# Peptides against a protein of PDB entry 4CIC: the designs that were tried, part 104

Target 1, 148 residues: chain A of PDB entry 4CIC
Amino acid sequence: KVSTKGHYGVQAMFDLAQHFGEGPVSLKSIAERQGLSEPYLEQLIAVLRKAGLVKSVRGAQGGYILAREPRDIKVGDIIRVLEGPIAPVESVSQDDPEHSLKFDFSVTKSVWEKVKKSIEEVLDSITLADMLKDAEEAQMAQGYMYYI
Target 2, 147 residues: chain B of PDB entry 4CIC
Amino acid sequence: KVSTKGHYGVQAMFDLAQHFGEGPVSLKSIAERQGLSEPYLEQLIAVLRKAGLVKSVRGAQGGYILAREPRDIKVGDIIRVLEGPIAPVESVSQDDPEHSLKFDFSVTKSVWEKVKKSIEEVLDSITLADMLKDAEEAQMAQGYMYY

## One batch from the design tools (peptide; made by RFdiffusion4, then SolubleMPNN)

Design b2_p19_8_s1 (from b2_p19_8, 7 letters changed)
Fold by OpenDDE base, seed 1:
Structure b2_p19_8_s1 (fold): chain B 148 residues (1-148), chain C 147 residues (1-147), chain A 19 residues (1-19)
Amino acid sequence: as target 1 above (148 residues)
Amino acid sequence: as target 2 above (147 residues)
Amino acid sequence: EGEISDSDDPILTLVSEES
């Protein structure tokens, strides 16, 4: 599963993609549009900025922008930054020797590796530009339904 | 992520698949081979039994068996029984209205639906029979490296 | 009779280990 953090991170990045080229967007405006708390969004943006996916612009019209073009940011990149490596099974923390998945049977492990690979392939196949296109197509489809 | 419950459930079902046709297997023997606690395994087996994936055999040589052939049990079936529907994103419990993912933007939702579909396709493409075959192939490959 | 709460806990949680 993508955590709430990953989910909201993708939403915030998508909001920045929708405004790409229009200049800096305030955290307040992103929070309002995406239904996020400003403090939570600040934490997400801090991580995304550190990873080089977002840039901060200073000044009276300050805010945030994507650090790269939407086509150059994969959903998988956002998830890896926020969540770390995509793991299909909870790694039992190595620190509890009693609950170490002692018998990580090679066969069961292979199932989870296949799941991992599949998730990675999907998330790495979707860019913010793809999401923008999908949004545009959805809006056009809705617009046509109101004129019929 | 597959939960620990799902992971151990697949392990237990795979153990039963390895012994399919040999008669009932005791929970104790499964627990020992799979490195699981017996009480935890009892809970898993109870759920799997209720779902019709496992049968209990009564008597002195009692235990558990697969309810169907290994080829007729998908990994996806086991996971759905133990964990419910495959969801790529944590559903914020409907009960906390403040943390409801209010803006499930159609576009972001579509991303997660693609992930869900991909996971389902993988898990539904793997049977316990496929896992048995993979185990056999792995054992043969190890045997050839020692000669 | 421990009611196994039907918590539909969704299967795939990418938990960020906040270490």
Scores: peptide ipSAE 0.025, ipTM 0.772, DockQ to the pose 0.106; fails the geometry check
Fold by OpenDDE base, seed 2:
Order: C-alpha cells, then structure tokens, then sequence
Structure b2_p19_8_s1 (fold): chain B 148 residues (1-148), chain C 147 residues (1-147), chain A 19 residues (1-19)
C-alpha cells in the first residue's frame, strides 16, 4: 500500500498542480480541499519543499507553489521523496544469514523486484500534468451527463 | 511492501513446490529451510489450506503438500489468499464524504488503480513453476562458476 | 481460541516505518 503519507502527498501535489500559475496556495486551503489536517500537511510540504518539488512563497498572499511544471513532476518522484525507494517487500532483515537458504531468498526476491519495477514504471509514467488532464476529462464527462 | 505474511507465504509455498511430488513436507522442515518460526508458519499454512492451495496429509510421514501443480498456482493467488485484494493504497476511510472533493479523490484513485493493476499483472504472470525454473537456472549458473 | 486478528495488513506497504 502506498502509505497515507504517499497518498496524501500526491493529493497535495495534485492540488498545487491544479492551481499552478495562479500563485501561491495556502496550506489551509489545500488541507480543506484535500481533507487533510493542516499539521500533517505541513509536515508533508516540508519534505516536498526540501526535495525541491514545492516552493514556499512569503508574504500576505504567501503559500506554496509547485517548484516545477506539472509535466516535470512524476507521481514516482513524489512517492520517492515521501516514502523513499519503492520497496515492494520489507527487506527481510539480513539477520539470520546462516539458516536461510540464500537460494530461496533469491528467487522470492526476484518476484518482488519485478513488482517493484512494475510499480516504478507505472508511477514514473504518470505526471501531474497527466493527472490534470484526466481530471479535466472527468469533469467534462460529468458535465455532459448532467445536461442529458 | 508485500506484508511479511505475503512474503513468507510465498516462501513457504515455494518450498512446497520444490518438494512437489516427493510427498508431504513437515512444517518444521519448511520453517527451518525458510527461516520461519513454526508457529508463524502454522498460521500461514492454515490460511493457505483453507483457501485450497495446500493440503494436509495425515500420518507418521504427514505434513503438507501443494493442493495443485506448481504451474497452476500463481504468486498472485498466494498473495490474494494471505493478504486479500491487492490494494496499492490504504482505502482512505470514506469517513469524511462531505469535504473531500470527490473529484480529486477520483484522479488519485485512478493512479492507485493503475498501480494495482500492474502489480496484479506481474503477480499473476508468475507461477510457482516459473519460480522453480528460475531456481534451477540459478543453481546451474552457480554450479558453472565453481567449476 | 487464538483470535487471528484479521489485521488488514495492507499487502503493499511501500514505506518502511522507520521507527
């Protein structure tokens, strides 16, 4: 499972993408729209800022903006920043090297590596711009269904 | 991350696959080979048995066997049995339906659904027979390096 | 009567909780 942190991080970044070019967005407004607590969001934003995905704007109309265009931010980039490397399996602690048939571990590890690669490929194939486009398409589809 | 349960479940099932056709394998022997505690393995095996992936054989040479041929058991089948449906994101509790812009949730959800599908495709593409083959190939490769 | 806690341990926890 994408952690709550990763999930909410993607939501927060997507919110910032929706407002990209409109100026700084307050944490309060993001929190309200995304159903997040402000303190939690503040922690997420701090990490994202440190990673250079988000910029802080100071002043009365201060807040946060994407540090890059939505097309230049992959979902995978957000997840890696918030969660670290995508690991499909908890690294079984190398603790008991003696009795674990190294071989069986190698084959099962290969399964998880394939899963990891697959997840990475998917997450790296999706940008915030793709998400914006999908959102626009969904809004248009909903709008047409209400007029029929 | 595949849960420890899923990981160890796949290991245990793979151990049973390696011994497929050789008769019942004791939980003790699986636990020893896979570095698992017997009590933990017993819980896993109970679930796998209930799901019909493993059979219990009674008697002095009793133990467990795969209920199906290794080619007929996908890694995805094992994971679904042990962990349930592959959910890439914790279902954010539907608790606050009012304030969550349903729309933003839909787009983010679609990302996770794509991840889910991709994981399922991978796990459903790998059988225990594939894992056995990979193991044999790895053993052969190691054997040639010692020579 | 070992309550198998159906802890809905989510299959794919991507983040190691570094405790």
Amino acid sequence: as target 1 above (148 residues)
Amino acid sequence: as target 2 above (147 residues)
Amino acid sequence: EGEISDSDDPILTLVSEES
Scores: peptide ipSAE 0.025, ipTM 0.780, DockQ to the pose 0.115; fails the geometry check
Fold by OpenDDE base, seed 3:
Structure b2_p19_8_s1 (fold): chain B 148 residues (1-148), chain C 147 residues (1-147), chain A 19 residues (1-19)
Amino acid sequence: as target 1 above (148 residues)
Amino acid sequence: as target 2 above (147 residues)
Amino acid sequence: EGEISDSDDPILTLVSEES
């Protein structure tokens, strides 16, 4: 499972990307479109804002916008902000203090590091702009199936 | 964090790989070497045995062995046995039944599917034999630093 | 009872069906 936090964070950012250039979007509208609770979304947006991925706009038509263009936001950037660094294998050793991993699990660690690197490479290769393009292509494909 | 289960499962399988050809290894000895509780290891080994990755040997010198050669066991095989299939994105939607993902999250789903595929490719590219080789190389490198 | 730690680790969450 992608963490619920990471998953919903990417969804929220993608929603903002879809509305990029249209002005600020309310949290309520994002929550409704993405099937998220508004309080949960507020927490996510607060983190994303603090990290400089989202900006708040004040006023009667206030809300949130992407702080950068969709092409300048990687999925990896969103995940790192919400979940932290894709956990180094070292974090497994900290939660069970009694099992001092006495054994140099260097080999097993290297396996997980390879997995980590692979995930990072994938997530850093995908921007919100790429996701927008994929969504547009998917919509066009669905539209063409109805016209044929 | 690789699941504790997946992590320790790979460690236990790697320990068995290191002793492959030497005969059956006791769970106690594996637990001691890998820093695992014996009861926890017993549960892991039971799953791995049921999946046909490990065999039990009976007798006074009884214990466990790999059911296949180290070269014929991928890390991905171990993880799939212990954790199930690397979760399809669909499992994220099941735990929050109230959020019927009404929206075609096809695009976001595709991101996670790409990640899943990448993980699978990595884990399926690594065998226990590869891990044994890496361990040997690491030991040799450490030995050379002391000489 | 080996609590499959819902570790907030994105790698774990991606690989584990239960997390």
Scores: peptide ipSAE 0.026, ipTM 0.785, DockQ to the pose 0.264; fails the geometry check
Fold by OpenDDE base, seed 4:
Structure b2_p19_8_s1 (fold): chain B 148 residues (1-148), chain C 147 residues (1-147), chain A 19 residues (1-19)
Amino acid sequence: as target 1 above (148 residues)
Amino acid sequence: as target 2 above (147 residues)
Amino acid sequence: EGEISDSDDPILTLVSEES
């Protein structure tokens, strides 16, 4: 599962992509459009900024922008920044010695590695530019449904 | 992420697959081999049994067997039984009205649907028989490293 | 009246190991 953090992070990054080239966007405006709490969004943006996916612009018209073009940001990049490496199985915490998953089952591990690889391939195949294109196509399709 | 429940469920089912054709296996023996608590395993097996993936055999040599051949049980079947439908994103509980994810973003939903489909395809492509084969190949490879 | 079945509980939780 992509965590709520990953999900909202992708939404916030997509919002910034939609405004790419229009200048800095305020956290407040992103929060309002995406239905996120501003404090929560601030935490997400802080992580994304530290990872170099977002830039902060200071000043009266300050805010945030994508640090790279939408085509140069994969969904996988966003998820890795927010959640770390894509892991298909919850790591049983090493700290409980009694339930040490003797991960002796190389075979079960291989199943999860295949799942991991598949997720990574999908998420790395989708850029913010691809998402923008999909949004435009969806809007055009909706627009055509309203005009017909 | 596959939950701990899904992970251990696949391990338990794989253990039963390794003993397929040898007769019923006790929960105790599965728990010992897989490093699981017997009570936890009992809960897993109860769900798997109810779903028709496992059968209980009564008697002095009673225990559990796979209800179907290993080739007829996909990893995806086990995961769906234990965890329900494979969903790539945590459903934000509908109950908090203030944080209603207005899932208005058809585009973000489509990303997660692609991930879901990819996971399903992988898990549905792997049977317990495939896992048995992989285990045999791994054992042979280890055996060759010791000679 | 398509009752959206409530059963869409997402199974895959990506837990980042905080190392």
Scores: peptide ipSAE 0.022, ipTM 0.776, DockQ to the pose 0.085; fails the geometry check

Design b2_p19_8_s2 (from b2_p19_8, 7 letters changed)
Fold by OpenDDE base, seed 4:
Structure b2_p19_8_s2 (fold): chain B 148 residues (1-148), chain C 147 residues (1-147), chain A 19 residues (1-19)
Amino acid sequence: as target 1 above (148 residues)
Amino acid sequence: as target 2 above (147 residues)
Amino acid sequence: EGEISDSEDPILTLVSEES
C-alpha cells in the first residue's frame, strides 16, 4: 500500500504542478483545494522540500513551487522521498527476537521482489506532466459532456 | 505492502505445496518449519480452508493439505483470500467525516489503479508450482556452491 | 443508484526499512 502520506504527498505535488509557472502557492491554498489539514501538509512539504522536489519562496506572495519541471518529477520520486524504498511486504521489525522470522525463504522473497519491481516500474513511468495531461483530457471529456 | 498476514499465508501455503502428495501435514510441523506460532497459523489456515485453498484431514495422521494442485493456486489467490482485493493505497476510512477526502481526484486514483493492476498481474502470474520450481533451482544452485 | 461496494481493498503497506 502507498501510505496515506504517499497518497497525500502525490496530491500536494500534483496541485503544485497544476500551478507550475504561475508563481508560489500558499500551503493554505493547497490544503483547501486538496482537502488536507494545513499542519499535515506542512509536514509533507517540509520533507519534499528537504528532498529538493519543492522550493520555498519567501515574501508577501511567498509559498511553494516545484523545484523541477513536472516532466522531471516521477510519482516514484515522490513516493521514495516520503516513504523510502518501495517495500512490497511489511518488514517484520527485527526487534522482536522471538519472532525473528528467519526470512530464509528465498523463494517468498523473490515473489515480493517481483512485486516491488513492478510497482517501481509503474510509479517511475508516471510523471507529474503525465498527470497534468490526464487531468486536461479528463476536463475536456467532462466539458464535452456538459456542452452536449 | 503485503500484510504480515499475506506474507505468512503465502509461506504456509508454500509449505503445504512442498508436501503436496505426501499426505496431510500437521499445523505444528508447518509452524515449526516456517517459524510461526501455532495459534497464528491456525487462524491463517482457517481462512484458507474456508476459501477452499486448504483441506482438513481428520484422523491419527490428520492435518492439512492443499485443496488444489500447486499449479492451480496463484499467489494472487492466496493474497485475495487473506487480505481481500489488492488495494495500492490505504482507504482513508470513511468514518472520519471531517477528513472525507473527496477522492474527487480522478487523476491520482488512476495512478493507484495502474499500480493495483501491475501488482495483480504479477501475483496472478506466480503459482505455488512456480515457487516450487524456484526452490528446487535455488537448492541446486546452493548444492553446486558446496562442491 | 450504483452502490459503491465498500470492498475494503487490502492496503499494500510499504514499510520503509529505516536503515
Scores: peptide ipSAE 0.025, ipTM 0.788, DockQ to the pose 0.084; fails the geometry check
Fold by OpenDDE base, seed 2:
Structure b2_p19_8_s2 (fold): chain B 148 residues (1-148), chain C 147 residues (1-147), chain A 19 residues (1-19)
Amino acid sequence: as target 1 above (148 residues)
Amino acid sequence: as target 2 above (147 residues)
Amino acid sequence: EGEISDSEDPILTLVSEES
């Protein structure tokens, strides 16, 4: 499962993408729209900002903006920033050196590497711009269904 | 990440696949080979048995066998049994009805559905027989490097 | 001070709901 952090991070970034070009968005407004706590969102945004995906705008109308165009931000970029490398298997904490699974689980590892690659390919194939387009298409489809 | 449960479940099933046709394998022997605790493995095997992926053989030479041929068991089958449906997103526990994310996160949901589908396709494309073949090929490659 | 344990490996965390 995508962690709650990754999920909400993508939601927050998508919210910023929806407002791209409209100026800075307050954390409060994002939190309200995305059903997130402000403190939690603040933590997410801090990480995203440090990674250069989000910019802070200062002032009375301050807030956050995407640091790049929506087409230049992949979902995979967001996930990697928030969650680190996409690891399909829980890295057994190296801390128990004795239970260093000395067993060359090379075969099982290969399964998880295939899963990892597949996930990465999917997440890297989806930009915030793609998500915006999908949202627009969904809204148009709903609009047409209400007028029939 | 595949849960530790899923990971070790696949390892245990692969161990059983390696011994397929040789008779029942003891939990102790699987645990030793896979670096698992016997109690933990017992829990995994209980679930896998209930799902019909593993059979228990009783007697002095008792143990466990695959219930099906390795070619008829997908990695996806093992994962679904151990972990349930492959959910790409943590299902926010339905328990807080008030924070029912009323927001039509239809778009974000679609992203995770694509991820889910991709994972399922990969896991359903790999059988225990494929894993056995990969292991044999790896052993042969190592053997050729030593000669 | 609930340290969000860094160790939750993100994507395929098959949340074993240990109920």
Scores: peptide ipSAE 0.026, ipTM 0.793, DockQ to the pose 0.245; fails the geometry check
Fold by OpenDDE base, seed 3:
Structure b2_p19_8_s2 (fold): chain B 148 residues (1-148), chain C 147 residues (1-147), chain A 19 residues (1-19)
Amino acid sequence: as target 1 above (148 residues)
Amino acid sequence: as target 2 above (147 residues)
Amino acid sequence: EGEISDSEDPILTLVSEES
């Protein structure tokens, strides 16, 4: 499972990307469009804002905007902000304090490090701009199915 | 975090791979070498046995062996047996039943599918034989540092 | 009951169907 936090964080950021250049978007509007609770979204946005991925705009038409262009935000950036570093292998050892992994599981560790690297490479290869393009292509494909 | 189940499952299978051809290994011996509780290991081995990755040998020198050669067991095979299919994107929607993902999150889903595919490719590219080779190379490298 | 730790680790979360 992608963590719900990571998943919803990417969804919220993608929603902001879809409205990039249109001005500030309210959390309520994002929550409604993405099927998220507003309180949960508020927590996510707070983290994303602190990390400099989102900006708050004040005023009657206040809300949130992306702090950078969609092309300058990787999915990997969002995930790292929300989840922290993608699985340091060392954290597997911390949750079971009684089983100090006495044995240098260097080989098994290397397997998970390879997996980690692969995930990072994928997530760092995808920007919000790429996601916008994919969404447009999907919408066009659906539109063409109705006109044929 | 790799699930503790997946992690320990790979460790247990790797231990059996290290002893492949030497005959049956007791669960106690595996548990001691891998720092696992014997009851937990018994549960893991039961699943792995049912999946046909491990065989039980009966007798006074009874225990467990790999059911296939180390070269014929991928890490991905072990993980799929223990964890099931690597994250079907659909399961993300099930844990929050109240939030029916009303919106076709096809684009976000596609991101996770790409990640899933990448993980599968990596895990399917690594066999227990590859892990054995890596362990031998690491041991040789450590041995050379002491001389 | 081996609590499959809902480990916040994105890799675990991606690999485990139950997390």
Scores: peptide ipSAE 0.028, ipTM 0.792, DockQ to the pose 0.263; fails the geometry check
Fold by OpenDDE base, seed 1:
Structure b2_p19_8_s2 (fold): chain B 148 residues (1-148), chain C 147 residues (1-147), chain A 19 residues (1-19)
Amino acid sequence: as target 1 above (148 residues)
Amino acid sequence: as target 2 above (147 residues)
Amino acid sequence: EGEISDSEDPILTLVSEES
């Protein structure tokens, strides 16, 4: 489970990808389509904008657009922006100073590093363009099932 | 980050693996070696015992042992016992009914399913025996650097 | 305040404990 923040962030970015090239999308419209609260979405978009993944367009038809093409935005980029670096297990030892994991057994650490690397590889292998393609294929498959 | 529970559970199981065949290990000795509180370790061991990964031995030299050989215990087995099933993203929608992820976009779900599958594959590819081997290799490498 | 028990899903915990 990606955090709720990461999950919703990917959904919001995917919504912007679906509308890429159509002009600015309002936060309200994204919130409605993605089932998100507008205030929560505003917080997510603020972070994504600061990271340069989203642009704000001002004016009467103002809103948000992707800052780059969907093919140039990885899911891993979105997650890193929202969640921070996919931390190795080491950060558990810093927050509870009394339970300093004194014996960070190098071997147990290596297990979690392998897990981390695997997650990173998956998330960095998927772009918003890949997600768009998957959505199109899914819609076509559903359309064919209704005509049979 | 595997939860603190999962992390410590794997450490405790690895400690038991290092002593496999030597007889029962006391919770106190595991706690001391792994830097865990004894009460916390007792909770972890209770869950692992109930799942059949650990056995309790009674008596003056009582303690705990692995219920199976280290090669027959995957890291994934330990994590599933302690954390439950590596849940697909769907369980996020159940806990906050007001933020029902109404649009479980099939596409976004598929991303998380791929991540889940990848994690499961990694954790199920590593046994306690593999961890023992890695520890031995690391000790040998350190020993050679001092000569 | 439905604290998604970040503790139960290893994948959630891997991603959420950094926030």
Scores: peptide ipSAE 0.027, ipTM 0.790, DockQ to the pose 0.151; fails the geometry check

Design b2_p19_8_s3 (from b2_p19_8, 10 letters changed)
Fold by OpenDDE base, seed 2:
Structure b2_p19_8_s3 (fold): chain B 148 residues (1-148), chain C 147 residues (1-147), chain A 19 residues (1-19)
Amino acid sequence: as target 1 above (148 residues)
Amino acid sequence: as target 2 above (147 residues)
Amino acid sequence: EGEISDSDNPIITLVSEKS
């Protein structure tokens, strides 16, 4: 499971993407729109800012903006920042050298590595710009269904 | 992360696959080979048995066997049995209907659905027979490095 | 009676919660 942190981080980043070019967005407004607690969002944003995905704008109309264009931010980048490297299995502690030597362990590890690679490929194939496009398409589709 | 349950479940099933056709394997022997606690393995095996992936053989030489040939058991089947449906994100509780209505939620959900599908495709593409083959190839490669 | 609480079945958890 993507952690709650990763999930909410992607939501927060997507919210910032939707407002990209409109100026700084307040944490309060993001929290309200995304259904997040403001304190939790502050923690997420702090990490994202430190990683250079988000910028803080100071002033009365201050808040946060994406540090890059939506097309230049992959979902995988967000997840890696918030959660670290995608690990489909808890790295069985390197500390049991006896387990690392077991042939069976190597084969099962390869399964999880394949899963990891697959997840990474998917998450790295999706940008915030792709998500924006999908959102626009979904809105248009909903709009047409209400007019029929 | 695949849960410890899923991980160990795949290991246990793979152990049974390695012994497929050799008769029943004791839980103790699986636990020893896979580095699992026997009580934990008993719980895993109980679930796998209930799902029809493993059979119990009774008697003095009793134990467990795969209920199907290794080629007929996908890693995805094992994971689904042990962990349920692959959910890349905790299903944000269906209980907040307000969140389900948010457009942003739908788009983010689609990302996780794509991840889910990708994981499922990978896990469903790997059988215990594939794992056995990979194991044999790895053993051969190690054997050649020692000569 | 160690009920493996159903809650601790993290399906594929992408990230270890560092406690």
Scores: peptide ipSAE 0.030, ipTM 0.792, DockQ to the pose 0.130; fails the geometry check
Fold by OpenDDE base, seed 5:
Structure b2_p19_8_s3 (fold): chain B 148 residues (1-148), chain C 147 residues (1-147), chain A 19 residues (1-19)
Amino acid sequence: as target 1 above (148 residues)
Amino acid sequence: as target 2 above (147 residues)
Amino acid sequence: EGEISDSDNPIITLVSEKS
C-alpha cells in the first residue's frame, strides 16, 4: 500500500502541476481543492520543499510552486521523498528478534525484489506531465459525452 | 508491503513444494524449517486448505500436501488467498468520513491502478515451480563456488 | 475496536523505514 502520506503527496504535487506557470499557490487553496487539512498539507509541503520538489515564494501573494517542470518530476520521486525506498515486505528482522526468520530463503526474497522493481519501474514511468495529459484527455472525453 | 501473513504463506507453500511427491509434511516440520511458530502456521494452513491450495492427509503419517502441482500454483494465488485483492493505496474513504477525499482525482486513482496491475502481473508470472527451479540453480551455483 | 473488514486486505504497504 502507498501510505496516506504518499497518496496525499501525489495529489498535492498534481495540484501544483495544474497551476504550473500561473504563479504561487497558497496552501489554503490546495487544501480546499484536494480535501486535505491545512496542517497536514503544511507537513507534506515542508518535506517536499526540503527535497527540492517544491519552492516557497514569499510575499503577500506568496505560496508554493513546483521547483521543476511537471515532466521532470516522476511519481516515483514524490513517493521516495515521502516514504523512502519502496519496501515490498516488512523486514520482520527488527522488532521481534526471536522470530527473526532465520531462513529468509533467498528465493522468497527474490520474489519480493521482483515486485519492488516492478513498482519502481511503474512509478518512475509516470511524470506529473503524464498525469496532466491524462486529466485533459479525461475532461475532453467527458465533454464529448455531454455533446452527444 | 506484503503482509507478514503473505510472506509466511509463500514460505510455507514453498516448503510444501520442495516436498511435493514425497508424501504429507507435518506442520511441526514446516514450522521448524521456516522458523515459524506452529500456532501461526496452523492458522495460515487452515486458510490455504479452505482455498484448495493445500490438502490435509489424515493418519499416523498425516500432514499436509500441495493440492496442485507446483507449476499450477502462482505466488499471486497464494497472496490473493491470504491478503485478498491487491490494493496499492488504502482507501482513505472508510475511516475518516470528514476527510473523505472528495476529489479522488480520477488521475491519481489511475496511477495506483497501474501499480496494482504491475504487481499482479509479476506475482501471477511466478509459480512455485519457478521458485523450485531458482532454488536448485542457487544451490548449484553455491556448489560450484566450493569446488 | 475498529473491525478491520476482511475485504480490504491491502497486499502491499509501502512503509517508509523510519530513519
Scores: peptide ipSAE 0.027, ipTM 0.787, DockQ to the pose 0.105; fails the geometry check
Fold by OpenDDE base, seed 3:
Structure b2_p19_8_s3 (fold): chain B 148 residues (1-148), chain C 147 residues (1-147), chain A 19 residues (1-19)
Amino acid sequence: as target 1 above (148 residues)
Amino acid sequence: as target 2 above (147 residues)
Amino acid sequence: EGEISDSDNPIITLVSEKS
């Protein structure tokens, strides 16, 4: 599962992508459009900024912009920044010594590694530009349904 | 992430696959080999049995067996039984009304659906028989390194 | 008594719960 953090992070980045080239967007406006709390979004944006995916613009019309073009930001990049490496299996916390996954069953590990690889391949194949295109196509499809 | 339940469930099923054709295996023996608590394993096996992936055998040499051949059990089948449908995104618990994913952003949903499909395809492509083969190959490879 | 709550057990949590 992608965490709520990852999910909302992708949404926030997608919102910024939709406004790419229009100038800085306020966190408030993103929060309102995406149905996020502004404080939560601020935390997400801080992480994304630190990772170089987002830039802050200062001034009266200040806010945030994508640091790179939408085509140069993969969904996988966003997820890795927010959640770290994709782990298909929950690391059993070392703190429960009794349930230390003692048996590094190589075979079961291999299954999860295959899953990991598959997820990574998918997420790395999707850019924010791809998402923008999909959104446009969806809007056009909805528009056509109203004109027919 | 596959839950601990899913992970251990696959391990338990794999253990049963390794002993397939040898007769019933006790929960105790599985628990010992897989490093699981017996009570936890009992819960897992109960679910797996109810789903028809495992059978209980009664008697002095009673225990559990796979209900189907290893080739007829996919990892995806085990995971679906133990964890339900593969959901790539945590359903934001309805209990936090403020964070209701109000915006069914169709586009973001589509991303997660692609991830889901990819995971399902992988897990449905791997059977317990495939895992047995991989284990055998790994053991042979280790054996050859010592010779 | 870890009740396996029937809650929506997310199969694949990509979330590294930082313990």
Scores: peptide ipSAE 0.031, ipTM 0.784, DockQ to the pose 0.125; fails the geometry check
Fold by OpenDDE base, seed 1:
Structure b2_p19_8_s3 (fold): chain B 148 residues (1-148), chain C 147 residues (1-147), chain A 19 residues (1-19)
Amino acid sequence: as target 1 above (148 residues)
Amino acid sequence: as target 2 above (147 residues)
Amino acid sequence: EGEISDSDNPIITLVSEKS
């Protein structure tokens, strides 16, 4: 599962993508549009900034922008930054020797590796630009339904 | 992530698949081979039995067997029984209105639906029979490296 | 009789390990 952190991170990055080229966006405005708390968003943005996916702009019209074009940011990049490596199974922490999945049977492990690979392929195939296009298409489809 | 429950459930079902046709297997023997606690395995097996994936055999040589052939049990079936529907994102429990993912933006939702579909396709493409075959191939490959 | 709470534990949780 993508955690709440990953989910909200993708939402925040998508909001920044929608405003790409329009200048800096305030955290307040992102929080309002995405239904996020400002403090939570600040934490997410801090991580994303450290990873070089977001830039901060200082000044009276300060805020945040994408550090790269939407086409150059994959959903997988956002998830890896926020969640770390995509793991389909909870790695039992090596530190509890009693609950070490001692018998990580090679065969069962291979199932989870296939799942991991599939998730990675999907997330790495979707860019913020793809999401923007999908949003535009959805809006156009809704607009046509109101005129019929 | 597949939960520990899902992971161990697949292991237990795979153990039963390895012994399919040999008669009932005791929970103790499964627990020992798979490195699981018997009490935990009992809980897993109870759920799997209720779902019709496992049968119990009574008597002195009692135990458990697969309810169907290994080829007729998908990994996805096991996971759905143990964990419920495959959800790529934590559904914020409807009960906490403040943390309701209020803005499930259609576009972000579509991303997670694609992930869900991909996971389902993978898990539904793998049967216990496929796992048995993979295990056999792995054993053969190891045997050839020692010669 | 520990009722396995039907908590719909969603299958795939990408839990960020808080290190």
Scores: peptide ipSAE 0.030, ipTM 0.783, DockQ to the pose 0.111; fails the geometry check

